Peptides against a protein of PDB entry 3T7K. Designs and how they scored, part 9

Target 1, 248 residues: chain A of PDB entry 3T7K
Amino acid sequence: KAEKILARFNELPNYDLKAVCTGCFHDGFNEVDIEILNQLGIKIFDNIKETDKLNCIFAPKILRTEKFLKSLSFEPLKFALKPEFIIDLLKQIHSKKDKLSQININLFDYEINGINESIISKTKLPTKVFERANIRCINLVNDIPGGVDTIGSVLKAHGIEKINVLRSKKCTFEDIIPNDVSKQENGGIFKYVLIVTKASQVKKFTKLINDRDKNETILIVEWNWCVESIFHLNVDFTSKKNVLYQKK

## One batch from the design tools (peptide; made by RFdiffusion4, then SolubleMPNN)

Design b1_p8_8_s3 (from b1_p8_8 with E3I D7A)
Fold by OpenDDE base, seed 3:
Structure b1_p8_8_s3 (fold): chain B 248 residues (1-248), chain A 8 residues (1-8)
Amino acid sequence: as target 1 above (248 residues)
Amino acid sequence: SNIPLDAD
């Protein structure tokens, strides 16, 4: 059926998209449309798997969804597109009124606002954002909204290798892991990196660390610090935004 | 947004 529908076109584009969707297309696509999209080089996946070599995300805008955040870790993310790309594409293909001999949809017209070439270019880097920032091991409080698994998964996608979950009310200094990174000449290395949710945790962890490991470097941030770092694919250590405590 | 993650 898809072949019959597409037969009216003299040539078909190959978009070469392996995509996930977030904040759109919750009902998915019918079989015919999936087949059409496949013939146009557009494959949509339900979930993110590394083996699928995903290169595209569909979303109406920049979102803080797991999928969107992880899409910025694609290698590379070639396109971040609005769902209207698919909508308009399928609309043209199914249109009986417009005897189109050619599909006239340019994916560049459907870029998500705020995902610019600068961001896209950074996804081509051989390293992940937190890897570049020398953040390998972090401490994450167990009461983080969204759950430690989901948050941890996002962080791992972006180069954090080890996530230590802290039971904030019960933890001691011995429960806090150091960020075990070899000293590199470029970039601030914090011995202790923590993601916390409230001020009381800042007080607790700063005390625990400072009492037991004096003069060591500490970075305590909110989740938003991570999100902003992901959205920019860069860690700005000069910014105090979403930093709750920093000792260099 | 103070929301850690948006719903998909």
Scores: peptide ipSAE 0.368, ipTM 0.876, DockQ to the pose 0.769
Fold by OpenDDE base, seed 2:
Structure b1_p8_8_s3 (fold): chain B 248 residues (1-248), chain A 8 residues (1-8)
Amino acid sequence: as target 1 above (248 residues)
Amino acid sequence: SNIPLDAD
């Protein structure tokens, strides 16, 4: 059926999209439309897997979903597109009125607002955002909203190798892991990096670290610090936004 | 949004 529908076009584009959707198309697509999209080089996946070599995200806007945050770690993210791309494309294909010799849909007309070429270009870098920032090992409190597994998965997608989960009420200094990164000449390496949810945790962890490991560098941040770093694909150590404690 | 993560 898809072949018959597409036979009216003299030339078919190959968009070469391997995509996931977030905040749109919750009901999926019918079998005919999936086949049409496949013929146009558009494959939509239910979940993110590294083996699928995903290069595209569909979303109505910038979102803080797991899928959207992880899409910024694609190698590269080629396109971040509004769902209207698919809607208009299928509408044009199913239209009987116009003897269209060609499909006239340009991907660049459907870019998500705020995902610019500067962000897209950074996804072509050989390193991940937290890797570039010399953050390899972090401590994450167990009471983080969204859960340690989901949050941890996003952080790992962006270059954090080890996530140590801290039991916020019961942890001791021995439970806190150092950020084991080789000394680089150009940039501040924080020995202890922690993501926390409460001011009481800041007081507890700063005391534990300062009492046992004097004069070491400490970075304590909120989850929003990570989100902002991901959205910009850059860690700005000069910004105090979402930083709860910093010792250089 | 004060929500750490949006729902898919």
Scores: peptide ipSAE 0.366, ipTM 0.874, DockQ to the pose 0.645
Fold by OpenDDE base, seed 4:
Structure b1_p8_8_s3 (fold): chain B 248 residues (1-248), chain A 8 residues (1-8)
Amino acid sequence: as target 1 above (248 residues)
Amino acid sequence: SNIPLDAD
């Protein structure tokens, strides 16, 4: 069926998209449309796997979904597109109008607002955003909304190697892991990096660390600090936004 | 925002 539908075109584009969808196409695609998309070089996957070499995300806008956040770690993310790309594409293909010589859909017309070339270009960097920020090991409180597994997975996708989950009510200083990064001459490295949810946790962890490891550098942030860093593919250490405690 | 992650 797909072949018959596409036969009306003299030339077919190859978009070369390996994509996931978030915030759209919850009902999926029918078999014919999947086949059509496949013939156009558009492969849509249900889940993110590194082995699939994904290069595209479909979403109506910037979202804070696991998929969207992880898509910014693709190597590279070639395209972040609105679902209207697929909608318009399929609409054109299914149109009963006369033989079209070619499909006239430009990917660049469907870019997600806020994901610009500057962001896309950063996905071509050899390092991940937190790697560039010298954040390798973090401490994450166990009561984080969204769950430590999901949050941890996103963070790992962006270059955090080790996530230590802290049981906030029971943890001691010995449970807190240092950010094991070699001192670079010109880079501010925080020895302790923590993601917390409550002010009480800030008080607790700052006390534990300062009492036992005096004068060490500490960064305590909210999850939103991570999200903003991901969305910009840059850690801005000059910003106080979503920083709960900082000791340099 | 108190919402850590959006639902997919």
Scores: peptide ipSAE 0.371, ipTM 0.878, DockQ to the pose 0.779
Fold by OpenDDE base, seed 1:
Structure b1_p8_8_s3 (fold): chain B 248 residues (1-248), chain A 8 residues (1-8)
Amino acid sequence: as target 1 above (248 residues)
Amino acid sequence: SNIPLDAD
C-alpha cells in the first residue's frame, strides 16, 4: 500500500531522521503511515537508546519530559520539530492531487519554538553541559519528584558520571560524596554539589558540610536549576535562579 | 519550587 501511494511522486526526499516523540502521537501511527515514513528516511523509536543514534525529537513545544530533556544530549540533535511536520507530510502524500514531482516540505518551517540554531549548535560540542561546568559527581536526595532513576538518567545523559542518592532523614556527612574534578586553572569547582527538594535539606546539608569541612565550596540547587541548564545547554554560575545555597 | 517532570 505504501509503495502504491508513493509511486505518485517522481522523487522522494530522504529526511534521515531517527526520532522519538514526546507530548504527541500517543496513539502511534498506522502500519501504512509507518511504512511511508520509513521510505522517506523517517524512523520513529519508542524509547531513547544510545545505539540508535537518535538525531530528532518531535514535540509540540519545549517540554519537561524525560525524552525532551534527553534529546538535548543527542550527538548531535539535528532537528527539534513540531508534530505538524509529520501531519502535513502525510496529508500531502495522501492527497488526491495528480503526480506531484516533489514533496515540498521544509523541515525548518516546523522548528519547535525556543530551540534555535544556538541550542542545536551546542549539541555538536564534544562535551556535555554538566561536564563543561565541572560537575561530575552529585548528591541527589531520595525524595525527589519524578524518582531518582528518571532524574538520574537525565543527568547522566548530560554528563554527570556519578549520582549519590542521599537518604535525607538518615544521612551523615560521610554519606555525602565530593565532586572529584581535576582543578582547571580558571574554573570555579564546587567540591560538594547537591540537588534537594526542600529548605530543611538545605539546612541539614549545609550544617553537616560546614561542621566537618568548613572551607570547602558548596552548591545546593533545586531540580529546576538542572532543567534550565539543560534547556540552555549552559550552566550560568552568575545566576542565583534555582540556587538554594552557594559557597565559593 | 521544585517542578516535577512532565508526563510523556
Scores: peptide ipSAE 0.368, ipTM 0.884, DockQ to the pose 0.892

## One batch from the design tools (peptide; made by RFdiffusion4, then SolubleMPNN)

Design b1_p9_1_s1 (from b1_p9_1 with D5P V7I)
Fold by OpenDDE base, seed 3:
Structure b1_p9_1_s1 (fold): chain B 248 residues (1-248), chain A 9 residues (1-9)
Amino acid sequence: as target 1 above (248 residues)
Amino acid sequence: LPTEPFIPE
């Protein structure tokens, strides 16, 4: 059925997209439209898997979803597109009135606002954002909204190797893991990195660390610090935004 | 309190 629909076009583009969707297309696509998209080199996946070599995301805007945050870790992310790309494409293909010999849709007209060439270029770097920031091991409180598994999965996609989950009410100093990175000459390495949700946790962890390891460097942030770092694909250590405690 | 980290789809 898709072949018959596409037969009216003399030439078909190959978009070469392997994509996931977030904040759009909740009902999915019908079988015919999936087949049409496949013939145009557009494959849509339900979930992110490294083996699929995903290079595209569809979303109406920048979103704080697991899929969107992970898409910025694609190697590379080639395109971040509005869902209107698919809508307009399918509309043009299903239109019986247009004696169009060719599909006239440009991917660049459908870019998500705020995902510019500078962001896309950073996805071509050989390192991940937190790897570049010398953050390898973090401590994450167990009461974080969204759950430790989801947040942990996003952080791992962006170069965090080890996530230690802290039971905030019961944890001791011995439960806190150091960020085990070799001192490179250029850039402050924090020995202890923690993501917390409450001011009481800041007080607790700063006391535990300072009482047992008084001269060590500490970075305590909220989840928004990680999100902003991901959205920019850069960690700005000069910014105090979303930093709850810092000891250099 | 930090904003919830994820917006539901």
Scores: peptide ipSAE 0.111, ipTM 0.755, DockQ to the pose 0.382
Fold by OpenDDE base, seed 2:
Structure b1_p9_1_s1 (fold): chain B 248 residues (1-248), chain A 9 residues (1-9)
Amino acid sequence: as target 1 above (248 residues)
Amino acid sequence: LPTEPFIPE
């Protein structure tokens, strides 16, 4: 059936998209449309796996979903597209109008607002955003909304190697891990990096660290600090936004 | 408390 539908075109594009969807296409696609998309070089996957070499995301806008956040770690993210790309593409293909020489859909017309070439270009870098920021080991409180597994998975996708989960009410200084990075001459390095949810945790961890390791650098942030860093594919250490405590 | 980190799909 797909072959018969596509036979009305003289030339077919190869989009070379390996994509996931978030915030769209909840009901998936019918078998015919999947086959059509496959013939156009568009493969849609249910989940993110490194082995699939994903290069595209479909979403209506910038979203704070696991899939969207992880898509910014693709190597590279080639396209971040609105679902209307697929909708308009399939609409044109299923049209009963005269024989078309080619499909007239430009991927660049369907870019997600706020994901520009500057963001796309950063996904081509050999390093991840937190790796570039000299953040390899972090402490994460166990009561974080969304859960430590999901949050941890996103952070790991973006270059954090080790996530230490802190039981906030029971933890001691010995439970807090240092960010084990060599001092680079030109980079701000924080010995202790923590993601917390409450002001009481800031008070607790600052006291524990300062009482036992008084002269060390500390960065305590909320989850939104990580999200903003991911959305920009850059850590701005000059910004105080979403920073709860900083000691340089 | 921080906002919910993930928007449901």
Scores: peptide ipSAE 0.112, ipTM 0.759, DockQ to the pose 0.354
Fold by OpenDDE base, seed 1:
Structure b1_p9_1_s1 (fold): chain B 248 residues (1-248), chain A 9 residues (1-9)
Amino acid sequence: as target 1 above (248 residues)
Amino acid sequence: LPTEPFIPE
């Protein structure tokens, strides 16, 4: 059926998209449309797997979803597109009225607002955003909204190698892991990096660290600090936004 | 107050 529908075109584009969707296409696609998309080099996956070499995200806008945040870790992310790309493409293909010998859809017309070439270019870098920031090992409180597994998975996708989950009420200084990175001469490296949810945790962890490991560098942030860093594919250590405590 | 890390799809 898909072949018959596509036979009216003399030439078919190959978009070479391996994509996931977030915030759109909840009901998926019918079998014919999936076959059509496949013939155009568009493959849509249900979940993110590294082995699939995903290069595209479909979303109506920038979203704080696991899929969207992880898409910024693709190597590279080639396209971040609005769902209207697929909608308009399928409409054109199913249209009997247009004597179109060719499909006339430009991917660049469907870019997600706020995902510009500067962001896309950073996904071609050999390092991940937190790797570039010298954040390898972090401490994460166990009461974080969204759960430690989901949050941890996003952070790992962006270059954090080790996530230590802290039981905030019961933890001691010995439970806090250092950020084990090689001292670069000119790089601001924090020995202790923590993601917390409330002010009482800031007070607790700052006391524990300062009492036992005096004069060490500490960074305590909210989850939003990580999200902003991901959305920009850059860590700005000069910004105080979403930073709860910093000791240089 | 910390916001939820993810929005529902």
Scores: peptide ipSAE 0.121, ipTM 0.756, DockQ to the pose 0.381
Fold by OpenDDE base, seed 4:
Structure b1_p9_1_s1 (fold): chain B 248 residues (1-248), chain A 9 residues (1-9)
Amino acid sequence: as target 1 above (248 residues)
Amino acid sequence: LPTEPFIPE
């Protein structure tokens, strides 16, 4: 059926998209449309797997979903596109107007607002955002909204190697892991990095660390600090936004 | 919530 529909076009584009969707296409696509998209070099996957070499995200806007956040870790992310790309493409293909010898849809017209070439270019870097920031090991409180698995998965996608989950009420100093990074000459290495949800956790962890490991560097942030770092594909250590405690 | 949209200014 898809072949018959596409036979009216003299030339078909090859978009070379391996994509996931977030915040759109909840009902998926029918079998015919999937086949059409496949013939146009557009493959849509249900889940993110490294083996699929995903290069595209479909979303109506910048979202804080797991899929969207992870898409910024693609190697590279080639395109971040609005769902209207697919909608308009399929509309043209299903149109009975005989006069369309070619599909006239430009990917660049459907870019997600706020995902510019600067962001795309950073996904071509050989390192991940937290790797560049010298953050390899973090401590994550177990009561984080969204759950430690989801949050941890996003952080790992962005270069955090080890996530230590802290039971906020029961943890001791010995439960807190150091960020084991070699002293690089470039500033911004924190021995202890923690993601917390409450001011009481800041008080607890700062006390535990300062009492047992004096004069060490500490960074305690909210999840939003990570999100902003991901959306910019850069960690700004000069910003105090979403930083709850910092000791240099 | 971590899944809430983020709209850049």
Scores: peptide ipSAE 0.114, ipTM 0.781, DockQ to the pose 0.229

Design b1_p9_1_s2 (from b1_p9_1 with D5E V7I)
Fold by OpenDDE base, seed 3:
Structure b1_p9_1_s2 (fold): chain B 248 residues (1-248), chain A 9 residues (1-9)
Amino acid sequence: as target 1 above (248 residues)
Amino acid sequence: LPTEEFIPE
């Protein structure tokens, strides 16, 4: 069926997109539309897998979803597009009225606001955002909204190698892992990095660390600190936004 | 959930 529909066009574009969707296309696509998109070099996947070499995300805007956050870790992210790209494309293809010899849809007209060339260029870097920030090992409280698996998966996609889950009510100093990074010359290294949800956890962990390992560097942040770092593909250690405790 | 929140424009 797709071939018959596409036969009216003299030339078909090859968009070369391997994409996931977030905040759009909840009902998916019918078989014919999937086939049409495939013929145009557009492959849409349900989940993110490294083996698929994903290069695109569809979303109406910047979202704080797992898929969107992980898309910024693609190698590279080539395109972040509004769903209207697919909608308009399929409308043109299914239109019987337009004796269109060519599909006239430009990818660049459908860019997601706020995902600019500067962000895209950073996805071509050989390192991930937290790797560049010298954050290799973190402590994550077990009561984090969204769950430790989801949050941990996003953080790992962005270069955190080890996630230590802390049982916030029962943990001791011995349960807290250091951020074991080699002293690279050009950045402040925090010995202890923690993501917490409550002010009581800040008080607890600062006390535990300061009582047992005095004068060490500590960074305690909210999840939003990680999100902002991901959206900018840069960690700004000068910002106090979403930082709950910092000891340099 | 923090992982499903919309960023304010």
Scores: peptide ipSAE 0.090, ipTM 0.767, DockQ to the pose 0.265
Fold by OpenDDE base, seed 5:
Structure b1_p9_1_s2 (fold): chain B 248 residues (1-248), chain A 9 residues (1-9)
Amino acid sequence: as target 1 above (248 residues)
Amino acid sequence: LPTEEFIPE
């Protein structure tokens, strides 16, 4: 059926998109539309897998979803597109009125606001955002909203190698892992990096660390610090936004 | 409404 529908076009574009969707297309696509999209070089996946070599995200806007956050870790993310791209594309294809010899849909017209070329270009870097920031090992409190698995998965996608989950009520200093990064000459390395949810945790962990390992560098942040870093694909250590405690 | 997919703040 898809072939018959597409046969009216003299030339078909190949968009070369391997995409996931977030905040859109919850009901999926019918079989015919999937076939149409596939013939146009658009493959939509249900979940993110490294093996799929995903290069595109469909979303109505920047979203704080696992899929969206992870899409910024694609190698590279080629396109972050509004769902209207697919909608308009399918509409044009199914339109009987337009004796269109060609599909005239430009991907660049459907870019998600706030995902600009500067962001896209950073996804071409050989390193991940937290890797560039010299954050390899972090401590994550077990009561983090969204769950440690989801949060940890996002963080790992962005170059954090080790997620140590802290049981906030029971943890001791010995449970806190150092950010074991080889001293790169030019970057402020925090020995202890922690993501926490509340001020009581800041007090607890700062005390534990300062009592046992004096004069060490500590960074305690909220999840939003990570999110902002991901959305910008850059860690700004000059910003105090979402930083709960910092000792240099 | 944040869909179930949203990672809360």
Scores: peptide ipSAE 0.163, ipTM 0.797, DockQ to the pose 0.247
Fold by OpenDDE base, seed 2:
Structure b1_p9_1_s2 (fold): chain B 248 residues (1-248), chain A 9 residues (1-9)
Amino acid sequence: as target 1 above (248 residues)
Amino acid sequence: LPTEEFIPE
């Protein structure tokens, strides 16, 4: 069926998209449309796997979903597109009226607002955003919204190697892991990095660390600090936004 | 602190 539908076009584009969807296409696509998309070099996957070499995300806007956040870790992310790209493409292909010799849809017209070339270019860097920031080991409280597994998976996708989950009510100083990074000459390295949800946790962890390991560097942030860092593919250590405690 | 909603989609 797809071949018969596409036979009316003299030339077919090859978009070379390996994509996931978030916030759109929840019902998926029918078999014919999947075949059409495949013939146009558009392959849509249900889940993110490293082996699939994903290069595209479909979403209506910037979203705080696991898929969207992880898409910014693709190597590279080539395109972040609105679902209207697929909708308009399929509409044009299924249209009986237009003796269209070619498909006239430009991918760049469907860019997600706020995902510009500056962001796309950073996905071509050889390092991940937290790796560049010298954050390899973090402490994460167990009561974080979204769950430690989901958040941990996003953080790992962005270069955090080790995630230590803290039981906030029972943890001691010995449960807190240091951010074990070699002193690079030009970068502020925080010995302790923590993601917390409550002011009471800030008070607890700052006391535990300062009482046992005096004069060490501490960074305590909200999850939103990580999200903003991901959305910009840059850690801004000059910003106090979403920073709950900082000791340099 | 109102953390913005994280959607595990």
Scores: peptide ipSAE 0.107, ipTM 0.747, DockQ to the pose 0.484
Fold by OpenDDE base, seed 4:
Structure b1_p9_1_s2 (fold): chain B 248 residues (1-248), chain A 9 residues (1-9)
Amino acid sequence: as target 1 above (248 residues)
Amino acid sequence: LPTEEFIPE
């Protein structure tokens, strides 16, 4: 069926997109449309797998979804596109107007607002955002909204190697892992990095660390600190936004 | 949920 529909075009573009969708296309695509998209070099996957070498995200706007956050870790993210790209593409293809010898849709017209070339360029870097920030090992409280698995998966996609889940009520100093990074001359290295949800956790962890490991560097942040770092593909250590406690 | 929210423009 798709071949018959596409036969009216003299030339078909090859978009070379391996994509996931978030915040759009909840009902998926029919078999014919999937086949059409495949013929145009557009493959849509249900889930993110590293083996698929994903290079594209479809979303109506910047979203804080797992898929969107992880898409910024693609190597590289080539395109972040509005769903209207697919909608308009399929509309043109299904149009019975005989005069369409070519598909006239430019990917650049469908860029997601706020995902500019500066962001795309950073996805071409050989390192991940938290790797560049010298954050390899973090502590994550077990009561984080969204769950430790989802949050942890996003953080790992962005270069955090080890996520230690802290049982906030029962944890001791010995349960807190250090951020084992080589002393690089340039950049804020924090020995202890923690993602917390409550002010009581800040008080607890700061006390535990300061009592047992005096004069060490500590960074305690909210999840939003990570999100902002991901969306900018840069960690701004000068910003106090979403930082709950910092000791240099 | 933090993973379902969007950044407001």
Scores: peptide ipSAE 0.105, ipTM 0.763, DockQ to the pose 0.263

